Peptides against a protein of PDB entry 3B8E. Designs and how they scored, part 71

Target 1, 230 residues: chain A of PDB entry 3B8E
Amino acid sequence: PFLIFIIANIPLPLGTVTILCIDLGTDMVPAISLAYEQAESDIMKRQPRNPKTDKLVNEQLISMAYGQIGMIQALGGFFTYFVILAENGFLPIHLLGLRVNWDDRWINDVEDSYGQQWTYEQRKIVEFTCHTPFFVTIVVVQWADLVICKTRRNSVFQQGMKNKILIFGLFEETALAAFLSYCPGMGVALRMYPLKPTWWFCAFPYSLLIFVYDEVRKLIIRRRPGGWVE

## One batch from the design tools (peptide; made by RFdiffusion4, then SolubleMPNN)

Design b2_p14_6_s4 (from b2_p14_6, 11 letters changed)
Fold by OpenDDE base, seed 2:
Structure b2_p14_6_s4 (fold): chain B 230 residues (1-230), chain A 14 residues (1-14)
Amino acid sequence: as target 1 above (230 residues)
Amino acid sequence: DFVKEVLEKIKKLA
């Protein structure tokens, strides 16, 4: 999000505080919960990793985490961001290069895509209105990400949802997201304005996409062991 | 156009 903010010069899509809430708040317990996941049914049939040639973090894992799944997550957040701004009169194409004027407190006549002028205060309200839905979108997408990370090869349907700590993590991150989104004073304290409940559903297509993508990937791995997809 | 269509659909649902 921050890279796109700099490169495209768009209004800030996700605040630093919200990023910290993701990294230290919502993602911590779920990530730790994966350490308690049950072994895949076929794990004993796999050859041991060669410690001299095989890294724990390989290019394929990086590609999956950052290049594929991470990009889908980012797209989900940006989708929510663009929808909110478009609903407030700022079409995506109009946001390109707008940051300089957007962040200037002395410019009170920034025009939206329809010629409506926006004061600095009004623009910042809209910007901060984007932060919470973007954050929540990431949390909702993380549900799917956490579930797909349960296994490397087996389908989630084969593995099941037996990890009670993971289930607790899903509830914890959701509860924390709800708390940060709706607790009085969060708008002032964290610049996280409350969101309409409907915004929670904006991420669902992306969560489904991640889930389907990973299940297809795992299906390919099971049908073609030793392929490039592993 | 796709974004507009999606936005219109969302507005109709909201």
Scores: peptide ipSAE 0.000, ipTM 0.261, DockQ to the pose 0.020
Fold by OpenDDE base, seed 3:
Structure b2_p14_6_s4 (fold): chain B 230 residues (1-230), chain A 14 residues (1-14)
Amino acid sequence: as target 1 above (230 residues)
Amino acid sequence: DFVKEVLEKIKKLA
């Protein structure tokens, strides 16, 4: 989100405090829960990792985390961001290059896509209104990401949802997201203004897409061991 | 190939 903010010169999609809430708040318990996942049925058929040659974090893992899943997560967040700004009069094309004028407190007549003028204070309210829904979108997409990370090759339907700590993690991250989104004072303290409950559903198509994509990927790996997908 | 290209782009930005 911050890279696109710089490259495209758009209004800030996700606040720094909100990013910290994701990295330190909502992601920690789910990530720890994966350590308690049951081994896949074929794990004993795999050779032990050679600690001298086999990296724990390899290019394949980075490719999956940042190159595939991370991109879909980012797309989900930006979709929510663009929807909110469009509902407030700023179409996506109009946002390109707008950052300089958007962040200038001395410019109080920034026009939206329909010619309405926005003061600096009004623009910042709209910007901060985007932060919470973007955050919630990431959390909803992370549900799918956590579930798909349970296994490398087996389907989630083969592995099942027996990890109680993982289930607890899903509830914890959701409860924390709801707390940060709706607790009184969070708008002032964290610049996370309350969101309409309907915005929780904006991420569901992307969460489903991640889940389906990974199940198809795992299916291909099972049918063609040693392929380029592996 | 697409994934490798994206990774290379990310590495350049990092």
Scores: peptide ipSAE 0.000, ipTM 0.281, DockQ to the pose 0.020
Fold by OpenDDE base, seed 5:
Structure b2_p14_6_s4 (fold): chain B 230 residues (1-230), chain A 14 residues (1-14)
Amino acid sequence: as target 1 above (230 residues)
Amino acid sequence: DFVKEVLEKIKKLA
């Protein structure tokens, strides 16, 4: 997200404080919960890793984590960002190159796509209004990401949802997201203004996409063992 | 507690 902010010179889609809340808040307990996941039923039928040829972090894992899942998460966040700005009069094409004028406190007449002028204060309210839904979008997508990480090869339906610590992690990250979004004073303290409850649903298609994509990937691996998809 | 401390430090730098 920050790379697109620099390259396209758009208004900041996700604040630094919000990123910190993701990395140190919502992600930690869910990630730790995976250490308590039950082994897959076919684990003893798999060959051990060859320490001379097989890396723990290989190109396939990097491609899956950053090139696939990470990109879908980013797309979900940016979708929410562009929808909110469009509802406030800023169409996506108009945002390109707008950052310089957007962040200048001395410019109080930045025009939207419909010719309405926005003061610096009004622009920052809209920007901070985007940060919270972007954050919530990441949390909702992380529900699917956490669930798909339960297994390497087996379907989630075969593995089941028996890990109580993982279930606790899902509730914890959701409760934390709600607290950060709606607690009084968070707008001033964290630059996270409250969002309408409807914005929680904007990420659901992307969460579903991640889940379906990973189940299809795992299905291919089960049908074609030793393929490049693994 | 760590998150709160970091957030307080960020607030002081802002």
Scores: peptide ipSAE 0.000, ipTM 0.303, DockQ to the pose 0.063
Fold by OpenDDE base, seed 4:
Structure b2_p14_6_s4 (fold): chain B 230 residues (1-230), chain A 14 residues (1-14)
Amino acid sequence: as target 1 above (230 residues)
Amino acid sequence: DFVKEVLEKIKKLA
């Protein structure tokens, strides 16, 4: 989000404090929970990794994490961001290059896509209204991301949901997201304004997309062992 | 004024 904020010069889609809440709050317990995941049923049928040649983090894993799943997550967040701004009169094309004027407190006549003038205060309310939905979108997408990370080859339906710590992590991150979204004072403390419950569902298509994408990928791996997709 | 506007926004969302 911050890279696009700089490159496209758009209004800040996600606050730095909110990013820290993702990295340290919502992602920590789920990430740790993966250490307690049961081995895949076929793991003992695979050759052991060569510690000298096979890195724990290989190009395939980086491509999957950042190039594929991470991009879908980012798209989900930005979708929510653009929808909110569009509903408030700022079409995506109009946002390009708008950051400088948007963040200037002395400019109180920034025009939206329809010629409506916005004060600095009004703009900041809209900006901060985007932070919470973006955050929640990431959390909802993380549900799918965490679940797909349970296995490399086996379907989630084959592996099952036996990791109690992972289940706890899913509830913890959701509860934390709800707390940060709806607790009184979070708008002042974290610039996270409350969400309509309907905004939680905006992420569901992306969460489903991640899940389906990974299951299809794993299906291809099972049908074509040793393929590039592995 | 900003605080008032934020509070009004919160009230509308609640």
Scores: peptide ipSAE 0.000, ipTM 0.218, DockQ to the pose 0.028

Design b2_p14_7_s1 (from b2_p14_7, 13 letters changed)
Fold by OpenDDE base, seed 1:
Structure b2_p14_7_s1 (fold): chain B 230 residues (1-230), chain A 14 residues (1-14)
Amino acid sequence: as target 1 above (230 residues)
Amino acid sequence: LVEELRKLVEELAK
């Protein structure tokens, strides 16, 4: 998100506080929960890891986790961001290069795509209105990420959802997202303004996409052991 | 949690 903010010079899609809420609030408990996941049904049928050849984290895993899945997450967040700004009169093309004027407190007549003038305060309200939905989008996408991380090779349908700690983690991150989104004063305290409940659904296509993508990936791995997809 | 996060951000911004 921040890279696109710099490169495209768009209004900030995700605030620092929101990033910290993701990293420290919503990701920790789910990540810890994976340590308590039951072993895959076939784990004892696998050969022991060769410490000389089999790295715990290989380039393929990094590419999948931080490249592909990370890009889908970012796309989900940016989709929500662009939709909100478009609904407020700022079309995506108009946002390009707008950051300098957007962040200038002395410019109170920044025009939207329809010629409506926006004060600095109004612009910051709409910007911060984007931060919360972006955060929620990440949380919803993280549901899929967490679920797909339960297994390396087996389908989630084969592994099941028996890890109570993981389930608790999903509820915890969702409850935290709801708290940060709807608790009075969050707009002032964290610059996270309340979002309409409908925005929770904005990320669902991306969450589903990640889930389907990973299930297909795992299916390919199961059918073609030793392929580049592993 | 909110106050702690706020403090953390303030510390990081320094």
Scores: peptide ipSAE 0.006, ipTM 0.361, DockQ to the pose 0.058
Fold by OpenDDE base, seed 2:
Structure b2_p14_7_s1 (fold): chain B 230 residues (1-230), chain A 14 residues (1-14)
Amino acid sequence: as target 1 above (230 residues)
Amino acid sequence: LVEELRKLVEELAK
């Protein structure tokens, strides 16, 4: 998010406080919960890997997969961001280079894509309105990410949802997201304005995409053991 | 880039 913010000079899509809430709040408990995931049903059926060659390749491929998933997560957040701004009159193309004028408190006539002038205060309200939905979008996408991370090879449908700690983690991050989104004073304290309930659904296509992507990946791994995907 | 980072910091400090 920050890289795109700098490169494209767009209004800030996600505040630093919100990022900290993701990194330290919503992601920590779920990540720890994965340590308690039950072993895959097929783990004992796998042949020993060559520790010198196969480990490095596997680590690279896992890193690449997580990188791709991370990009999809970011895209989900940006999608929500662009939708909110577009609904408020700022089309995505108009946001390019707008940062300089957007953040200038002395410019109170920044025009949107339709020629409507926006005061500094109005712009900041819209910006901070984006922070919470972006955050919630990441949390919703993290549901899928956490679920797919339960296994390396087995389908989620094969492995099932047996880890109670993981389930607790999903509820915890969701509860935290709800708290930060709806608790009075969060807009002032954290610049996270209240979220309309409809924005929770903006992430669902991306969560589904991640889920499908990983299931397809795992299917390929199962069909082609030792292939380029392992 | 440096200017944008400065602006960001200034905004966060408000």
Scores: peptide ipSAE 0.000, ipTM 0.301, DockQ to the pose 0.024
Fold by OpenDDE base, seed 4:
Structure b2_p14_7_s1 (fold): chain B 230 residues (1-230), chain A 14 residues (1-14)
Amino acid sequence: as target 1 above (230 residues)
Amino acid sequence: LVEELRKLVEELAK
């Protein structure tokens, strides 16, 4: 989010504090929970990895996590951001280069795509209205991300949801998201304004996309062992 | 903005 904020000079899509809440709050427990994941049902039927050549974290896993899944997460967040701003009169094209004027407290006549003038306060309300839905979108997408990361080859339906710590992590991150979204004072403390419940569903297509994508990937791996997709 | 980005990267790199 911050890279796009800089490159495109758009209004800030996600606050730095909110990013820290993702990295330290919502992701920490789920990430630790993966250490307690049960081995895949077929893992002992495979040849052991070579500890000298086969790293635990290889380029394939990094590419999948950061290159594919991470991009879908970012797209989900930005989709929500652009929808909110568009509903408030700021079309995506109009946002390009707008940051300088947007963040200037002395400019109270920033025009939207329809010629409506926006005060600094009004602009900041809209900006902070984007932070919470973006955050929630990431959390909802993380549900799918965490679940798909349980296995490398087996379907989630084969592996099951037996990791109690992982389940706890899913509830914890969801509870934290709800707390940050709806607790009084979060708008002042974290610049996260209350979220309409309907915005939780905006992430669901992306969560489903990740889940389906990974299940298809794993299906291909099972049908074509030793393929590049593995 | 570039300077702020640089500072942020430096902080994250620690």
Scores: peptide ipSAE 0.000, ipTM 0.299, DockQ to the pose 0.024
Fold by OpenDDE base, seed 5:
Structure b2_p14_7_s1 (fold): chain B 230 residues (1-230), chain A 14 residues (1-14)
Amino acid sequence: as target 1 above (230 residues)
Amino acid sequence: LVEELRKLVEELAK
């Protein structure tokens, strides 16, 4: 996300405070909960790892975890960002290169795509209005990420949702997201303005996409053991 | 993370 901000010079899509809330708040308890996940039912049917050729965490697993899932997550956040700005008069093409003028406190006549002029204060309200839905989008996508991380090979439907600590993690991150989004004073303290409840649903297609993608991947692994998808 | 913490501290100091 930050790389696109630098390269495209768009208004800041996700604030530093919101990033900290993700890294230190919403991600910690879910990640710890995975340590308590029950082993897959087919673990005894797998060949033992070859310590000379197989890494504990293979390059393919790393590529999927940080590459593919991270990209889908970022796309979900940016989708929400562009929709909100478009609803406020800023079309995606108009945002390219706009950051310099957007962040200048002395420019109070930045034009949107329809010729409306925006003061610095008005622009910052819209920017901070984007930060909260972006954050919430990440949390909603993380629901799918956490669920798919329960297993490496088996379907989630085969593994089930028996880990009470994982379920607690899902509620904790959701409750934290709601608290940060709607608690009075968060707009001033964290630059996170309240979002309309409808914005929670904007991430659902991306969450579903991640879930379907991972289930299809796992299905392929089960049908073709030792394939490059593993 | 360190850079984000630095920015947060700078914002709180303002």
Scores: peptide ipSAE 0.005, ipTM 0.383, DockQ to the pose 0.042

Design b2_p14_7_s2 (from b2_p14_7, 13 letters changed)
Fold by OpenDDE base, seed 1:
Formats: structure tokens, C-alpha cells, sequence
Structure b2_p14_7_s2 (fold): chain B 230 residues (1-230), chain A 14 residues (1-14)
């Protein structure tokens, strides 16, 4: 998110406080919950990892975690961001290079894509209105990420959802997202303005995409052991 | 706590 903010010079899509809420609030309990996941049904049928040849964290895992899934998450967040700004009169093309004027407190006549002038305060309200939905989008996408991380090779449908701590983690991150989005004063406190309930659904296609993508990946791994997708 | 976190974030952003 921040790289695109720098490169494209767009208004800030995700605030630092929001990032901290993701990293410290929504990710920790779900991640810990994975430690309590039941072993895959076939884990004892697999050969033990060769410590001389098999790295615990390989380039493929890094590519999957940061390259593929991370990009889908970012796309989900940016999609929500662009939709919100477009609904407020700022088309994606118009946002390119706008950051300098957007962040300038002395410019109170920044025009949107329709020629409407926006004061600095109004611009910051709409910017911070994007932060909360971006955060919620990440949380909703993280549902899929957490669920797909339950297994390395087996389908989630084969593994099931027996980990009560993981389920609790999903509820916790969702409850935290709801609290941060709707609690009075969060706009002032965290620069997270209230989210319309409809924005929760903006992430669902991306969450589903991640889920389907990983299930397909795992299916390919099961059908073609030792393939490049493993 | 939120204000302190905001301060910390501002300090880290600078």
C-alpha cells in the first residue's frame, strides 16, 4: 500500500495506526491459533523434512506469502479505496499525482473529477474514511488467509474447522474491526471514520479469490507432487 | 493509550 502511495502519489490509502491495528490487533491471535491447529490427516504419511536440502522457509513459501497472497490482499484494499474515492467524486485516474495538493493544508479548492471543490478538512475526512474500509478489507481477506493456512496440502474441507482457538481468532479480529469501525470517537482517536456496512462486502470477492486460489493450488500439489507449485 | 500510540506513530513517521 505504501509503495503505491509513493509511486503513484495518491492520497494515503492506509494510515499508520491502521497498519498497527492490523499487525498487532488482528494478526496476532489468528497466527497463534495456527499453533493449535490439528495435524493434517496425512502428515504422518509424508517423509520427514530433510534438514540438509529442505529449508523451513523456502523461496516458494516466500513467493506465496508475500508475492501472491500479499498482492491479492493489496488489490483488495486498493479496490475498496478506489471505490470509496470514486463514490466521493475522485476517479482513480484523477488521484494520480494528487497527493501533493491533497496533503496541502493551504489548498482548499482541490477539485474532484467532477469539478467539485474540496477543502482540506473534507479531503482528510474522505481519506480517513478510506482507512477504515481498507482495514476491514484486510481483515476480511485475512479470514481466507487464516483458513487456507490451516493446511499445507490438504483441502480445508478435508481438514475441517475444529480449531476453536482459530474460530475465536476469527471472531476476535472481526469484533475488533467492528469496534474500530463503529465505536464513537474512533475517527478522532484513530482517524478511522465509521464504515458503511456495505463496505464489508467489498472484500468478499477477494477473500473468495484467495480461498479458491489456494484450494486450487493445494489440489494441484495433491495431483502433482513435487511440482513447482509446492 | 490511543494518543500515546498516535504520538509514537508520529515519531516513527518522522
Amino acid sequence: as target 1 above (230 residues)
Amino acid sequence: LVEELRKLVRELAE
Scores: peptide ipSAE 0.006, ipTM 0.388, DockQ to the pose 0.043
Fold by OpenDDE base, seed 4:
Structure b2_p14_7_s2 (fold): chain B 230 residues (1-230), chain A 14 residues (1-14)
Amino acid sequence: as target 1 above (230 residues)
Amino acid sequence: LVEELRKLVRELAE
């Protein structure tokens, strides 16, 4: 999000405080929960990894986590951001290069895509209105990400949801997201304005996409052992 | 880029 903000010079899609809430709040407990995940049903049927050649974290795992899944998460967040701004008169093309004028408190006549002038205060309200739905979008996508990370090869349906700490993590991150979104004062304290409940559903297609993508990937791995998809 | 980052930090600190 921040890189696109700088490169495209768009209004800030996700605040630094919100990023910290993701990294330290919503992601920490779910990540720890993976340490308590049960071994895959077939793990003992595989040869032991060579500790000298087979790293716990390999390039493929990094590519999946940060390259593929992370990009889908970012796309989901940006989709929500662009939808909100478009609904408020700012089309995606118009946002390119707008940051300088957007963040200037002395410019109170920034025009939207339809010629409507926006004061600094009005622009900041719209910007902060994007932060909460972006955050919630990330949390909803993280549900799928956490679930797919349970296994490398087995389907989630084969592995099941037996990890109580992982289940707790899903509830914790959701409860935290709800707290940050709806608790009075969060708009002032964290610049996270309340969102309509409908915005929670904007991420569901992306969460489903991640889940389906990973299940298909795992299915291919099971059918074609030793493939490049592992 | 560094200048833009510094501007952003200042703006967010306000």
Scores: peptide ipSAE 0.000, ipTM 0.346, DockQ to the pose 0.024; fails the geometry check
Fold by OpenDDE base, seed 2:
Structure b2_p14_7_s2 (fold): chain B 230 residues (1-230), chain A 14 residues (1-14)
Amino acid sequence: as target 1 above (230 residues)
Amino acid sequence: LVEELRKLVRELAE
């Protein structure tokens, strides 16, 4: 998100406070919960991997897969961001290079894609209106990410949802997201303005995409043991 | 980039 902000000079899609809330708040408990996940049913039936060859390949492949998932997560957040700004009159193409004028307090006539002039205060309200739904989008996408991280090879449908700590983590991050989004004063304290409940659903296609992607990946791994997709 | 970061920090501090 921040790299695109710099490169494209767009209005800030995700505030620093929201990033901290993701890194320290919503991700921590779910990540720890994975340590309590039940072992895969087939893990003890597999031959030991060669530590000299298989480990490096697997680490690279895992890092690539997580990198791809992370990119999908970022795309989900940006999708929400662009939708909100477009609904407020700022089309994605118009946002390119707009940051300089957007952040200038003395420019009170920044035009949107339809010629509507926006004061500095109005622009900042719209910007901060994007922070909360971007954050919530990440949380919703993290539901899928956390669920797929339960196993390396088995389908989630085979593994099931038996980890009570993971389930607690999902509720915790969701409750935290709701608290940060709707608690009075969060707009002032954290610059996270309340979002319409409909914005929670904006990320669902991306969560589904991540889930399908990983299930397909795992299916390929099961069909081709020792393949390059492990 | 550095100027934008400084600006962002200033905005967050307000």
Scores: peptide ipSAE 0.000, ipTM 0.346, DockQ to the pose 0.025; fails the geometry check
Fold by OpenDDE base, seed 5:
Structure b2_p14_7_s2 (fold): chain B 230 residues (1-230), chain A 14 residues (1-14)
Amino acid sequence: as target 1 above (230 residues)
Amino acid sequence: LVEELRKLVRELAE
């Protein structure tokens, strides 16, 4: 997200405070919960790793976790961001290079795609209105990310949802997201303005996409052990 | 890029 902000010079899609809320707030309990997940049913049927050639965290795992899933997650957030700005008169093409004028507090006549002028205060309200839905989009996608991380090879349907600590983690991150989104004063304290409840559903297609993608990947691994997607 | 990052840090600190 931040790289696109720098390269394209668009208005800030996700604030620094919002990123901290993800990294330190919504991700911590879910990540810890994975330590309590039961072993996969087929773990003893797998060959031991070669300690000379196989790393515990290999390039394939890194590529999956940070490359593929991270990109789908970012796409979900940016989709929500562009929709909100378009509904407020800023089409995606018009946002390219706009950041310099957008962040200048002395420019009070920034034009949208329809020729309407926006004051600095009005622009910051709409920017901060984008931060909360982007954050919520990340949380909704994280539901799928957490669930797919339960297993490396078996389907989630084979593993089941028996980890009570993981279920608590899903509840905790959702409750925290609702608190940060709707508690009075969060707009001033965290630059997170409240969002319409309908924005929670905007990320669901991307969450489903991640889930389906990982289930297909795991299916391929089961059919072709030692493949390039493992 | 470094100048833009410095600008952003200053803006966030205000």
Scores: peptide ipSAE 0.000, ipTM 0.351, DockQ to the pose 0.024

